# Designs tried in a protein design run: peptides against a protein of PDB entry 3OGK. Part 3

Target 1, 307 residues: chain A of PDB entry 3OGK
Amino acid sequence: ATPDRLSRRFPNLRSLKLKGKPRAAMFNLIPENWGGYVTPWVTEISNNLRQLKSVHFRRMIVSDLDLDRLAKARADDLETLKLDKCSGFTTDGLLSIVTHCRKIKTLLMEESSFSEKDGKWLHELAQHNTSLEVLNFYMTEFAKISPKDLETIARNCRSLVSVKVGDFEILELVGFFKAAANLEEFCGGSLNEDIGMPEKYMNLVFPRKLCRLGLSYMGPNEMPILFPFAAQIRKLDLLYALLETEDHCTLIQKCPNLEVLETRNVIGDRGLEVLAQYCKQLKRLRIERGADEQGMEDEEGLVSQRG

## One batch from the design tools (peptide; made by RFdiffusion4, then SolubleMPNN)

Design b1_p8_2_s3 (from b1_p8_2, 5 letters changed)
Fold by OpenDDE base, seed 4:
Structure b1_p8_2_s3 (fold): chain B 307 residues (1-307), chain A 8 residues (1-8)
Amino acid sequence: as target 1 above (307 residues)
Amino acid sequence: LSREELRR
């Protein structure tokens, strides 16, 4: 489909999702010039799609100029922007979005690659936005953003229900969790083992409504922090947890209301048996092959056709 | 598993 044809057919379009390069691009099987640029679409949005409030780009090339044009064209009418596995932009583009789209409710850049210039975009968002419901920069590498800005966002955005972040030290997010009273979903962060302070995370207080969770690098020593509210957990992302098969079994037994589980094959057939026994409300199960499969052909941490 | 291995 061409942008021009879209606007002519659907001048009152409110939501647009565009998919760029397929997964095969990860293997260099697709030429770079495959037309994954958002530029022509942004031009069309700016000129002809005046009711568009939701934009989702997946696996597309997005420049700062594209983001700036989109931001200025839609301004406070833009409610949702998802840059899903996109590339080509810098934090200047993000700054333009949050500067001009002050009523944005959903901002996602999960698994996007970008050049980080500064943390101003998150600061600007913190200073001016009160509408944010979903913030997601999961699996990204931001080094210059401040946990304090995230806390400010939580304080100012009363409808904030889902936040997914990169590798923030979880202890730096204590203020954020305290402020995010309506938060239902959290993914990311970084749990770091400290031999000198084995209990450094024991006093971590999570939002009362938290029911969808994925803590990065959570090991068996940190896992007990979930036990007080494990019964209310509905979704677990364990893809980046450091849990063995037995740890999975322990946690799953404590989550009888689990509806969605994402994990690696380390769960094993034993973990799947425990899951079937204790999690009767399970709706979705995702098992990925982890790097831990390399060399463990005969170990318990494999999912067979039995599971 | 190292953190680096999990991200691959």
Scores: peptide ipSAE 0.147, ipTM 0.870, DockQ to the pose 0.372; fails the geometry check
Fold by OpenDDE base, seed 5:
Structure b1_p8_2_s3 (fold): chain B 307 residues (1-307), chain A 8 residues (1-8)
Amino acid sequence: as target 1 above (307 residues)
Amino acid sequence: LSREELRR
């Protein structure tokens, strides 16, 4: 489809999702004729799609200029922006979005590759936004943003229900969790095991409504922090957890209301059996091939056709 | 598994 054809057919379009280049070329230079650039679409949005409030770019090349144009064109009418596995922009582009789109409800940059200049975009968002419901920069590498700004966002955005972040030290997010009273979903962070302080994270207080969770680098020593509210967990992301088969079994048994599980093949047939036994409300199961396949000598760490 | 290996 071409941008011009879209606007002619759907002048009142409110939501647009564009899928670009294949995964293999996601962060590589692609010829302009591939259609992987959002530029012509942003032009069309600016000129002809005046009711557009939701934009989702997946695996596309997005420049700062594209983001600036989009931001200025849609301003406070833009409620959702998802830069899903995109590349080509910097934090200046993000700054433009949050500066001009002050009523944005969903901002996603999950798995996007970008050049980080500063943390101003998150600061600006914290200072001016009160509408945010979903913030997602999961699997990104921000090093210049402040956990304090995330806390401010949680305090100011009463409808904030889902937050996914990169590798923030989880202890730096204590203030955020305290402020995020309505948070239902959290993914990311970084649990850093300290042999000298095995209880380092035991006093973490999570939001009371938290039911969708994925803590990065959670090992068996940290896993018990979930036990007090394991019965209310509906979605669990263990893709980046450091749990073995037995740990999976232990945790799954404590999550009888689990609806969605994402994990690696380390769960094994045994873990799947436990899952079937204890999680009767399971709706979706995702098992990824992990590096576990290369290192596990034991059959229990592999999902077979029997599991 | 190292943290770096998990991200690949």
Scores: peptide ipSAE 0.169, ipTM 0.876, DockQ to the pose 0.367; fails the geometry check
Fold by OpenDDE base, seed 1:
Structure b1_p8_2_s3 (fold): chain B 307 residues (1-307), chain A 8 residues (1-8)
Amino acid sequence: as target 1 above (307 residues)
Amino acid sequence: LSREELRR
């Protein structure tokens, strides 16, 4: 319940996960003194948890000072930092982490809200890190980072296996994909339709080991880029794809080794039937209620008890 | 669906 009790009970703790805000609570309805700040925990980590190598904050308030203290306290011993749906920090805090934690293997900021000052943190990571295995800033709004730094990271980090990014134009990531020889998972990017050049994405070359994928804004015109390696796809994130029910059926049929599917209710009962028919190794299915429900005129895009 | 609607 309290940071001090944790260190007394588990002085040799290697991994810590803290959860702050309840899932059902809106940010504005929780008093500031609800205990969602990481500060007291970071103090305890710095003083008493000297073997801690993995930190996961979920729905916590994290300041730049907190990140700086954590970075300096754990330095190269910190292997994993996950800022999962956190807020309160800027890119200066991230810069401190990558500057001091040069052997970090996992860096996650998925769905975190922050103030972006510059892209220095990613540049610093690119210049000095060779240990990175997982980089995840999926569903974030970085506008000042460079795809070239991502390419440099891919070139220097031989164990890089999972990368999830924001809204990079996918064509700007060609160099990254070429460099990321061991990449197994990629999510994010941005596919942008061009009426004058519908085939602009057809020549994309993906890493040979890629088997977990989620391309943002992928429509039916872009979907064929997956067909050459669809049989090796094990995880598919279609939450932010622009696919209709029929498109889902087409893609699913080509992915017989699919183990994990995340999509919206647009898959419909028909899509679920196709999934059951062709994807015998499916382990996880997530169907999210999408905004497209409001626009669906036909019952085909709805999941019922029949699916 | 607009891109903005997908992000909600």
Scores: peptide ipSAE 0.171, ipTM 0.877, DockQ to the pose 0.364; fails the geometry check
Fold by OpenDDE base, seed 3:
Structure b1_p8_2_s3 (fold): chain B 307 residues (1-307), chain A 8 residues (1-8)
Amino acid sequence: as target 1 above (307 residues)
Amino acid sequence: LSREELRR
């Protein structure tokens, strides 16, 4: 499809999702000049798609100029921007988006690759936005953003229900969790084991409505922090947890209302059996191959075709 | 598993 054909056929389009390079690109099956630039689409959006409020770019090349043009063209009409596994932009582009799109409800840049110049974009968002419902920069590397800005966002955005972040120390997010009273989903952060202070996370207070969770680097020592509300957990992301098979079994047994589980092969057939036994409401199961497959040592950590 | 291995 071409941008011009889209606008001609759907002049009142409100939501657009563009997919760039497919996974097949990983196998060098796609010519280098395949493109995937959003530029022509942004031009078309700016000129002809005046009702567009939701934009989702997946695996596209997005420049700061593209973001700036989009931001200025849609301004407060833009409610959703998802830069899903995109590349080519810097934090200047993000700054333009949050500066001009002050009523944005969903901002996602999950797994995007970008150049980080500063943390101004998050600060600007914190200072001016009260509309955010979803903020997602999961699996990104921001080093210059402040947890305090995230807390400010939580305080100001009463409809904030889903937040996924990078490697913030979880203890730095205490204020955020306290402020985010309506938060239902949280992913990311960083749990850091401290041998000298094993109980450092035991006093963490999570939002009362939290039911979708994925704490990065959660090990068996930290896992008990979930037990008080495990019965209300509906989705678990354990892809980046440091749990063994037995730990999975322990946690799963405590989550009878689990609907979605994402984990690694370490769950094993045993974990799957436990899952089937205790999680009768399970709707989706995602098992990824982790680095654990290279260590054939524990037979229990492998999911067979029978499990 | 190291943290680095988890991200791959």
Scores: peptide ipSAE 0.170, ipTM 0.878, DockQ to the pose 0.366; fails the geometry check

Design b1_p8_2_s4 (from b1_p8_2, 4 letters changed)
Fold by OpenDDE base, seed 2:
Structure b1_p8_2_s4 (fold): chain B 307 residues (1-307), chain A 8 residues (1-8)
Amino acid sequence: as target 1 above (307 residues)
Amino acid sequence: LTREELRA
């Protein structure tokens, strides 16, 4: 479909999702520039889709100019922006979005690639937004944003329920967790082993409603921090945890209300048996082939057709 | 497994 055809057919469109690059791009089979540009769509949105409040670009090329135009065109009417695996923009584009769209509820740039100029976009968001419900820059590389701004967002946005971040040291998020009283989902962060301080994470206090969780680089030494609230966990993302088969078994046994599990094949047939035994409410299971399981054909941590 | 390999 063309942008102009869309507006003619659906002038009152409130939600738009555009997909660019095929999934094959994940394996470097598709050139970077084959994703498609959002520019003509942004033009159409600006001119003719005046009811649009939700925009989702997936695997598209998005420039700062595109973001600036979108931001100014929709302003406080824009409630959702998802830049899902997009590229071509910088943090200046993000700054424009948060500057002009002060009532945005969902902001996502998960797995997007961008040029980071500064952390101003998150600071601006922290200073002016009180509407955020979902913030997601999972699997991104930000080095210039401040955990303090994230804390400010949590304090000011009382409806904040889901936050996914990059590689923040988890201890830098203590203030964030304290402020985020209604947070139900958290993914990302960085757990870093410290031989000199093995219990450095044991005193972490998580939001009381937290039930969907994925801590990056969580190993067996850190895993016990979940045990006090494991019974209320409904979703676990273990894709980027550093847990072996036995560790999976230990954790799964403590999560009887688990509904969604995402992990690598390191869980093994043994872990799947434990899952079946203890997690009777499981609705969705995602198992990916991780790098650590490559070549482990004869070892634990391989999911067979039996499992 | 390195962190880079885990995220690849």
Scores: peptide ipSAE 0.156, ipTM 0.867, DockQ to the pose 0.403
Fold by OpenDDE base, seed 1:
Structure b1_p8_2_s4 (fold): chain B 307 residues (1-307), chain A 8 residues (1-8)
Amino acid sequence: as target 1 above (307 residues)
Amino acid sequence: LTREELRA
């Protein structure tokens, strides 16, 4: 498939998803000469896809120039941009997007690799956007963005329902959580142990509608912060939690309405048994192999054929 | 598990 063929066949296309590394069945549909670059697609979008409001690039090479062209071409008509596991851009490209696409509702750069020049893109987004519903830079390395800008976004974007972030100290997000009254999903952050302040997270107040979450580096000492609203949890991301098998059992037992669980093999057969017993509404289960597999020789923390 | 190992 070529960009020109797409525009000719679907001149009124509203949503486009491109995958740089397709499954084997789709391999022949991507021209080899484009090498996973979005450039020819951005050119086509700019020229011929005037109704396009949603763009999803997955595992593509995206330059700042590509983002700038896309931003200027679609402007306030762009509602969704997902840079999913992409590379090749800097925060200047993100700045262009948020500067020109002031009505963007979904901005995702989850697991993307980029060069961080500054935090201006998030500041610009905070200063001008009121439409944002989903912000996702989960599993990224931003060091120059401000939690204060995230708080401003929460104050200004009444429809903000999902936010996934990198390694912000959770205590720096207190203002954000207070402002994000309609937030349903939160992933990321960083929980840091402090021997001198073991209860430093116990007074965290989460948004009342929060039902999908994944707190990075949450251990058994921090896990109780979820207990007051565990019954309303629908999705848990425990991939980066520091929970053992028993901790999983404890938490799962408190989440009878859990629909989606993502975790590591540390859950073990025992955890899966507890999951089956208490979570009757479970729809999706993802178990990844974690580094903990290398050290666990015992039956606990390993998913066998029995689980 | 270290934080670094979780991210790898």
Scores: peptide ipSAE 0.194, ipTM 0.884, DockQ to the pose 0.307; fails the geometry check
Fold by OpenDDE base, seed 4:
Structure b1_p8_2_s4 (fold): chain B 307 residues (1-307), chain A 8 residues (1-8)
Amino acid sequence: as target 1 above (307 residues)
Amino acid sequence: LTREELRA
C-alpha cells in the first residue's frame, strides 16, 4: 500500500497501524524503498489525514524529523502513538511529541532502540500532560529519566491505568505507586537482591487496583510481596522473573483468578499441572524457551507434550 | 540465570 492511496480512499482515517520487516533484519542494511521508513507516511498524515488520532508503527525506521513533523501536524489531536520495536530516533524526537501532543493518552516505545540524549521528554510529559492512560517503555534502556517525573505523571494523570517501564529500582517508584491510585497494570522495574537487607521490598505498597503485573528480576525472596493481593492478579509476566519451577508452583497456587500467564519453560510440566489445577480462568499461556534450556539438567524445568 | 542471559 502507498500513503497517497490510503488518504484518497480513507480521508477520515482515525487509526493507522504500519508494520515493517521482521526484527532479524538490520534496518541500516535495508533498501530505502522497502517501506520500512515512516517518512512518506508522516508526510501523508501531515497533509491529508486530518482526523488521525492513533498511530502505531511496528518495526519501522522513525527519525526525529518524522516525529517532529507528526507532532506538529496532529498536535493535541494525537491520542495514541506507539513506536513498537522501532529505531532511528533519539529522545529529541520524543520531546517533540510530548511538547506538541499534550493530550496524548497512550505513549509506547516498547522494545524500541534509540539514542538517549537526556530525560527532558519525560519531564516535559510530567509538567504538561493530564490525559495519559497508558505509558509503555518496557524493555528499553532509558538511563537519564527520573522516577520523580513518573511520580508526577501518576499524580497528574488520574486516568493512568497501565505503566510499563525499564530498569527503575523498584524502591525509587514508591512515590509513583502511591500516586497512581487507578493503576491496574505495571511491568518492568528492577528488583535487586541485597544480602544485607533481605526484606527491603517487603514494605512496598502497590496500587489497590493492580491486577496485571510483571516485575523484572523478581526472585523467590521478593515474590512474597505479591501474596497480599495475589488473589486479584489477572495477568502475570514472569518472563524476566528469577523463579524456579517450585517458585512458579507457589505463586500460581496463590493466583486463582489468573487469566494470562507469560513465563519461561522453567515452569516445567509440574508448574503447568499446578496451573491447570488452580487457575480455572486461564485464557492465555505464553511459554518462552529462554536461556533455561541451555543449562538445565533438571528435567522439571522443561515443558514436554505432557504439560 | 543472570540478568543478561535472561534478556538475551
Scores: peptide ipSAE 0.165, ipTM 0.873, DockQ to the pose 0.350
Fold by OpenDDE base, seed 3:
Structure b1_p8_2_s4 (fold): chain B 307 residues (1-307), chain A 8 residues (1-8)
Amino acid sequence: as target 1 above (307 residues)
Amino acid sequence: LTREELRA
């Protein structure tokens, strides 16, 4: 459908999800300039979709000008913005969004590519937002944002329930976890092995309601930090964990209430057997092929048709 | 696995 047809048919639209390039674009099967610009849609939103509170762009090209126009047009009426696998913007565009949309509840830029100018957008969000429920910049590369701003957001946004971040050192998020009393989901961070201090993460205190979790680079030495609350875990993201097959078995056995598991083929047939035995509430399983296959050394790390 | 390999 064209933007103009959408507004004519649904003038009172509250939620819009646009999908751009298909998955085939990841394999260079579609030229990068195929289209998928949000500009015509942002123009239509600004002019004719005055009740729109939720916007989800998936695999689209989004410029700073597009974000600025959207921000000013919807202002505090915008509750949800998801830039899902989008590109073409900088942190200046994000700054415009958080400056003008002070009551935003969901802000997502997961797997988006952008140019980072500074960390002002997160600072502005921390200083003025009290409505945030979901913050997600998982699988992004921010180097100029401050974990202190994340802590401030947690302190000020009492309804904050889901946070997914990039490669913050987990120890820098201690204050965040303490402040985020209602947090149910956390993904990302960075666990860094230190041979000189093997127990440096053992004193981490997680939010009491945490039940959906994915710690990046978690190895077998760090895995025990989950054991005290493993029984309450409902979702695990192990895609970026450094766990072997045996480690998967150990952790899965401790998570009898697991509903969703995302991991790599390193789980192996053995891990799948353990999963079937101990996780009777499992609803969804995602297994990706990881670089683990290049190391033919661990035959246990292969999922066969038997598993 | 290296961090670089996990991100690929």
Scores: peptide ipSAE 0.179, ipTM 0.878, DockQ to the pose 0.394

Design b1_p8_3_s1 (from b1_p8_3 with P1V S8A)
Fold by OpenDDE base, seed 4:
Structure b1_p8_3_s1 (fold): chain B 307 residues (1-307), chain A 8 residues (1-8)
Amino acid sequence: as target 1 above (307 residues)
Amino acid sequence: VTREELRA
């Protein structure tokens, strides 16, 4: 469909989701006119889609100019922006969004590729937003943002329920977790093993309502931090955890209310058997092969047709 | 498995 056709047919459109290039396609192999740029859509939004409050771009090319135009056109009417696996923008574009869209509830840039100029966008968000419910920059590389701004967001946004971040040291998020009283979902962070201080994470206090969790680089030494609230865990993302088959079995046994599990092939048939035995409410299971297949001499870490 | 390998 073309942008102009959309606005003519649906002038009162509130939500728009656009999908760009196929997963297997490289940008340089696709003609420029394939529809991968959001520019014509942003133009149409600015001119004719005055009720649009939710925008989701998936695998699209998004420039800072596009974001700036969108931000100014929708301003505080924009409630949701999802830049899902997008590219072409910098943090200046994000700054424009949070500057002009001060009532945004959902901001996502998961797996997007961008040029990071500074951390001003998160600071601006922290200074002015009180509406945020979902913040997601999972699997991104932000090196210049401050965990203090994330804490400020948690303090100011009482409806904040889901936060997914990059590789913040988890200990730097202690203040964030304390402030995020209504947080139900957290993914990301970075657990870093310290041989000299093996229990450095044992005193972490998570939000009381936390039930969807994915801690990056969590190993068996850190896994016990989940045990006090394992029974309330509904979703667990172990894709980037450093758990072996036995560790999976240990954790799964402690999560009888688990509904969603995402992990790697390392769970093995044994882990799947344990999952079936203890997690009767399981609704969704995602198993990725991961890097484990390249290093596993142990057959236990493989999922067969039996599992 | 290393961190780098997990994200590859």
Scores: peptide ipSAE 0.239, ipTM 0.898, DockQ to the pose 0.367
Fold by OpenDDE base, seed 5:
Structure b1_p8_3_s1 (fold): chain B 307 residues (1-307), chain A 8 residues (1-8)
Amino acid sequence: as target 1 above (307 residues)
Amino acid sequence: VTREELRA
């Protein structure tokens, strides 16, 4: 499809989702006409899609100029921006978005690759946004943003229900969790094992409504922090957990209301049996191959045709 | 599995 054809057919379009080619192609010498750049679409949005409030770019090349143009064109009418597995921008582009789109409700950069200049974008968001419902920079590498800004966002955005972050030390998010009273979903962070302080995370207090969860690098020593509210959990993301088959079985047994599970093949046939036994509300199961397969010598750690 | 392997 072409941008001009879209606007002619749907001048009142409110939501647009564009999917580019696989990300691997973005790192190759690809001609400009491969269709991976959002530039022509942003131009069309700016000129002809005056009612557009939701934009989702997946696996697209997005420049700071593109983001700046989009931000200024849609301003406070932009409610959703998803840069899903995109590349080509810096944090300056993000700053432009949050500066001009002060009523944005959903901001996603999940798995996007970018150049990080500073943490100003998150600070600006914290200082001026009160509308945010979903913030997602899961599986990104921001190093210059402040957990304090995330806390400020939680305090100011009373409708904040879903937050997915990169590698924040979980203990630095204590203030955030306290402030995020309506948070239902949290993914990311970083659990860091400390042999000298095995219970360093024991006193973590999670938001009372939390039911969708994925803590990065959660091992069996940290897993018990979920037990007090495990029956409340509806979705678990264990893709980046450091749990073995037995750990999966232990956790799954404590989550009778689980509806969505995402994990690696380390769950094994045994874990799937336990899942079937205890999780009668399960609606969706995602099993990734992961790196576990290389170390497995027996059938227990692998999903076979039995599962 | 290590953290590095999960991130790859």
Scores: peptide ipSAE 0.264, ipTM 0.905, DockQ to the pose 0.310; fails the geometry check
Fold by OpenDDE base, seed 2:
Structure b1_p8_3_s1 (fold): chain B 307 residues (1-307), chain A 8 residues (1-8)
Amino acid sequence: as target 1 above (307 residues)
Amino acid sequence: VTREELRA
């Protein structure tokens, strides 16, 4: 499909999702003429798709110029922008988006690769946005953004329900969690074990409505922080948790209302048995091989065809 | 398993 054909057929299009498909897009390995660039689509959006409020680019090449053009063209009409596994832009492009699209509700850069120039984009978002519902820069590498801006966003955006972040130290997000009263989903962060402070995270207070979560690098020592509200957990992302088979069993047993589980092969057949026994509402199960498989041929952390 | 291995 070509951009011009789309606009002619669907001039009142409100939502657009484009997929570049190959993972090679993330590494700028897509040829110029392969259709991996969003540029022609952004041009078409700017000129002819004047009702478009939701844009989802998946595995596309996106430049700062593309983002700037999109931002200016749609302005406050843009409610959703998802840069899903995209590449080619810098934080300047993000700054343009948040500067011009002040009523954006969903902003996603999950697994995108970009050049980080500064943290201004998040600061600008914090200073001017009150509409945000979903913020997702999960699996990204930001080093120059401030957790204080995230807290400000939580304070100002009362409809904020889902936040996924990179490697923020979880303790730096205490203010964020306190402010995010309606937060239902949180993924990311960084739990960092401290031998000198075994109870480092035990006093964390999570939002009362939190029911979907995935804490990065959560080990068995940190896992108990979930126990007070484990019964209300509906989705767990354990892909990046540091839990062994037994730890999975312990946690799963405490989550009788679990509907979605994402984890690695380390859960093993034993973990799956426990899951079946205690989680009667389970709807989706994702098991990735992960790094555990190479070392556990003889360990419990393998899922067989029986599991 | 290292953190780097988890994200690879």
Scores: peptide ipSAE 0.241, ipTM 0.898, DockQ to the pose 0.379
Fold by OpenDDE base, seed 3:
Structure b1_p8_3_s1 (fold): chain B 307 residues (1-307), chain A 8 residues (1-8)
Amino acid sequence: as target 1 above (307 residues)
Amino acid sequence: VTREELRA
């Protein structure tokens, strides 16, 4: 569909999701200059889609100018912005969004690539937003944002239920977890093993309603921090955990209410058997090929056609 | 598995 055709057919559109380049583009099967710029769509949104409150761009090119135009056009009417695997913008564009869209409820930039100029966008969000429900910059590289701003967001946004972040040291998020009383989902962070302090993370206190989580770089030494609330876990993201097959078995046995599991092939056939035995409410299973295959001598770390 | 390998 073209932007103009969309507005003519659906002038009262409230939610728009645009998908750009297909996954096949990753294999250089599609020219880089293939369409996918959001500019024509932003122009149409600004002029003709005045009831639009939710925008989802997936695998598209988004410039700072596009974000600025969108922000000013929709202002506090914009409730959801998802920049899903997008590129072409900087943190200046994000700053414009949070400055003008002060009632935004969902802000996502998961797996997007951008140029980071500063951490002002998160600070501005922390200072002025009280509506945020979902914040997701999972699998991004922010080095200039502050965990204190994340804590402020948690304190001010009482409806905050899902937060996915990059490589924050988990201990720097203690204040965030304490403030985020209604948080149900957390992904990301960074667990950093310290040989000199093996119990470094044992005193972490998670939000009481937490039931969907994925702690990056969690190893077997850190895994026990989940045991006190493992029975309430419904979703686990273990894609970036440092767990072996046996560790998977140990954790899965403690999660009888698990509904969604995402992991690597290191779970193995044994892990899948344990999963089938203990997780009777499982709805979705995602197994990705990880870097584990190149080094794994053990057959247990591979999912065969038998699993 | 290294952290870098997990991100690739």
Scores: peptide ipSAE 0.255, ipTM 0.902, DockQ to the pose 0.396; fails the geometry check

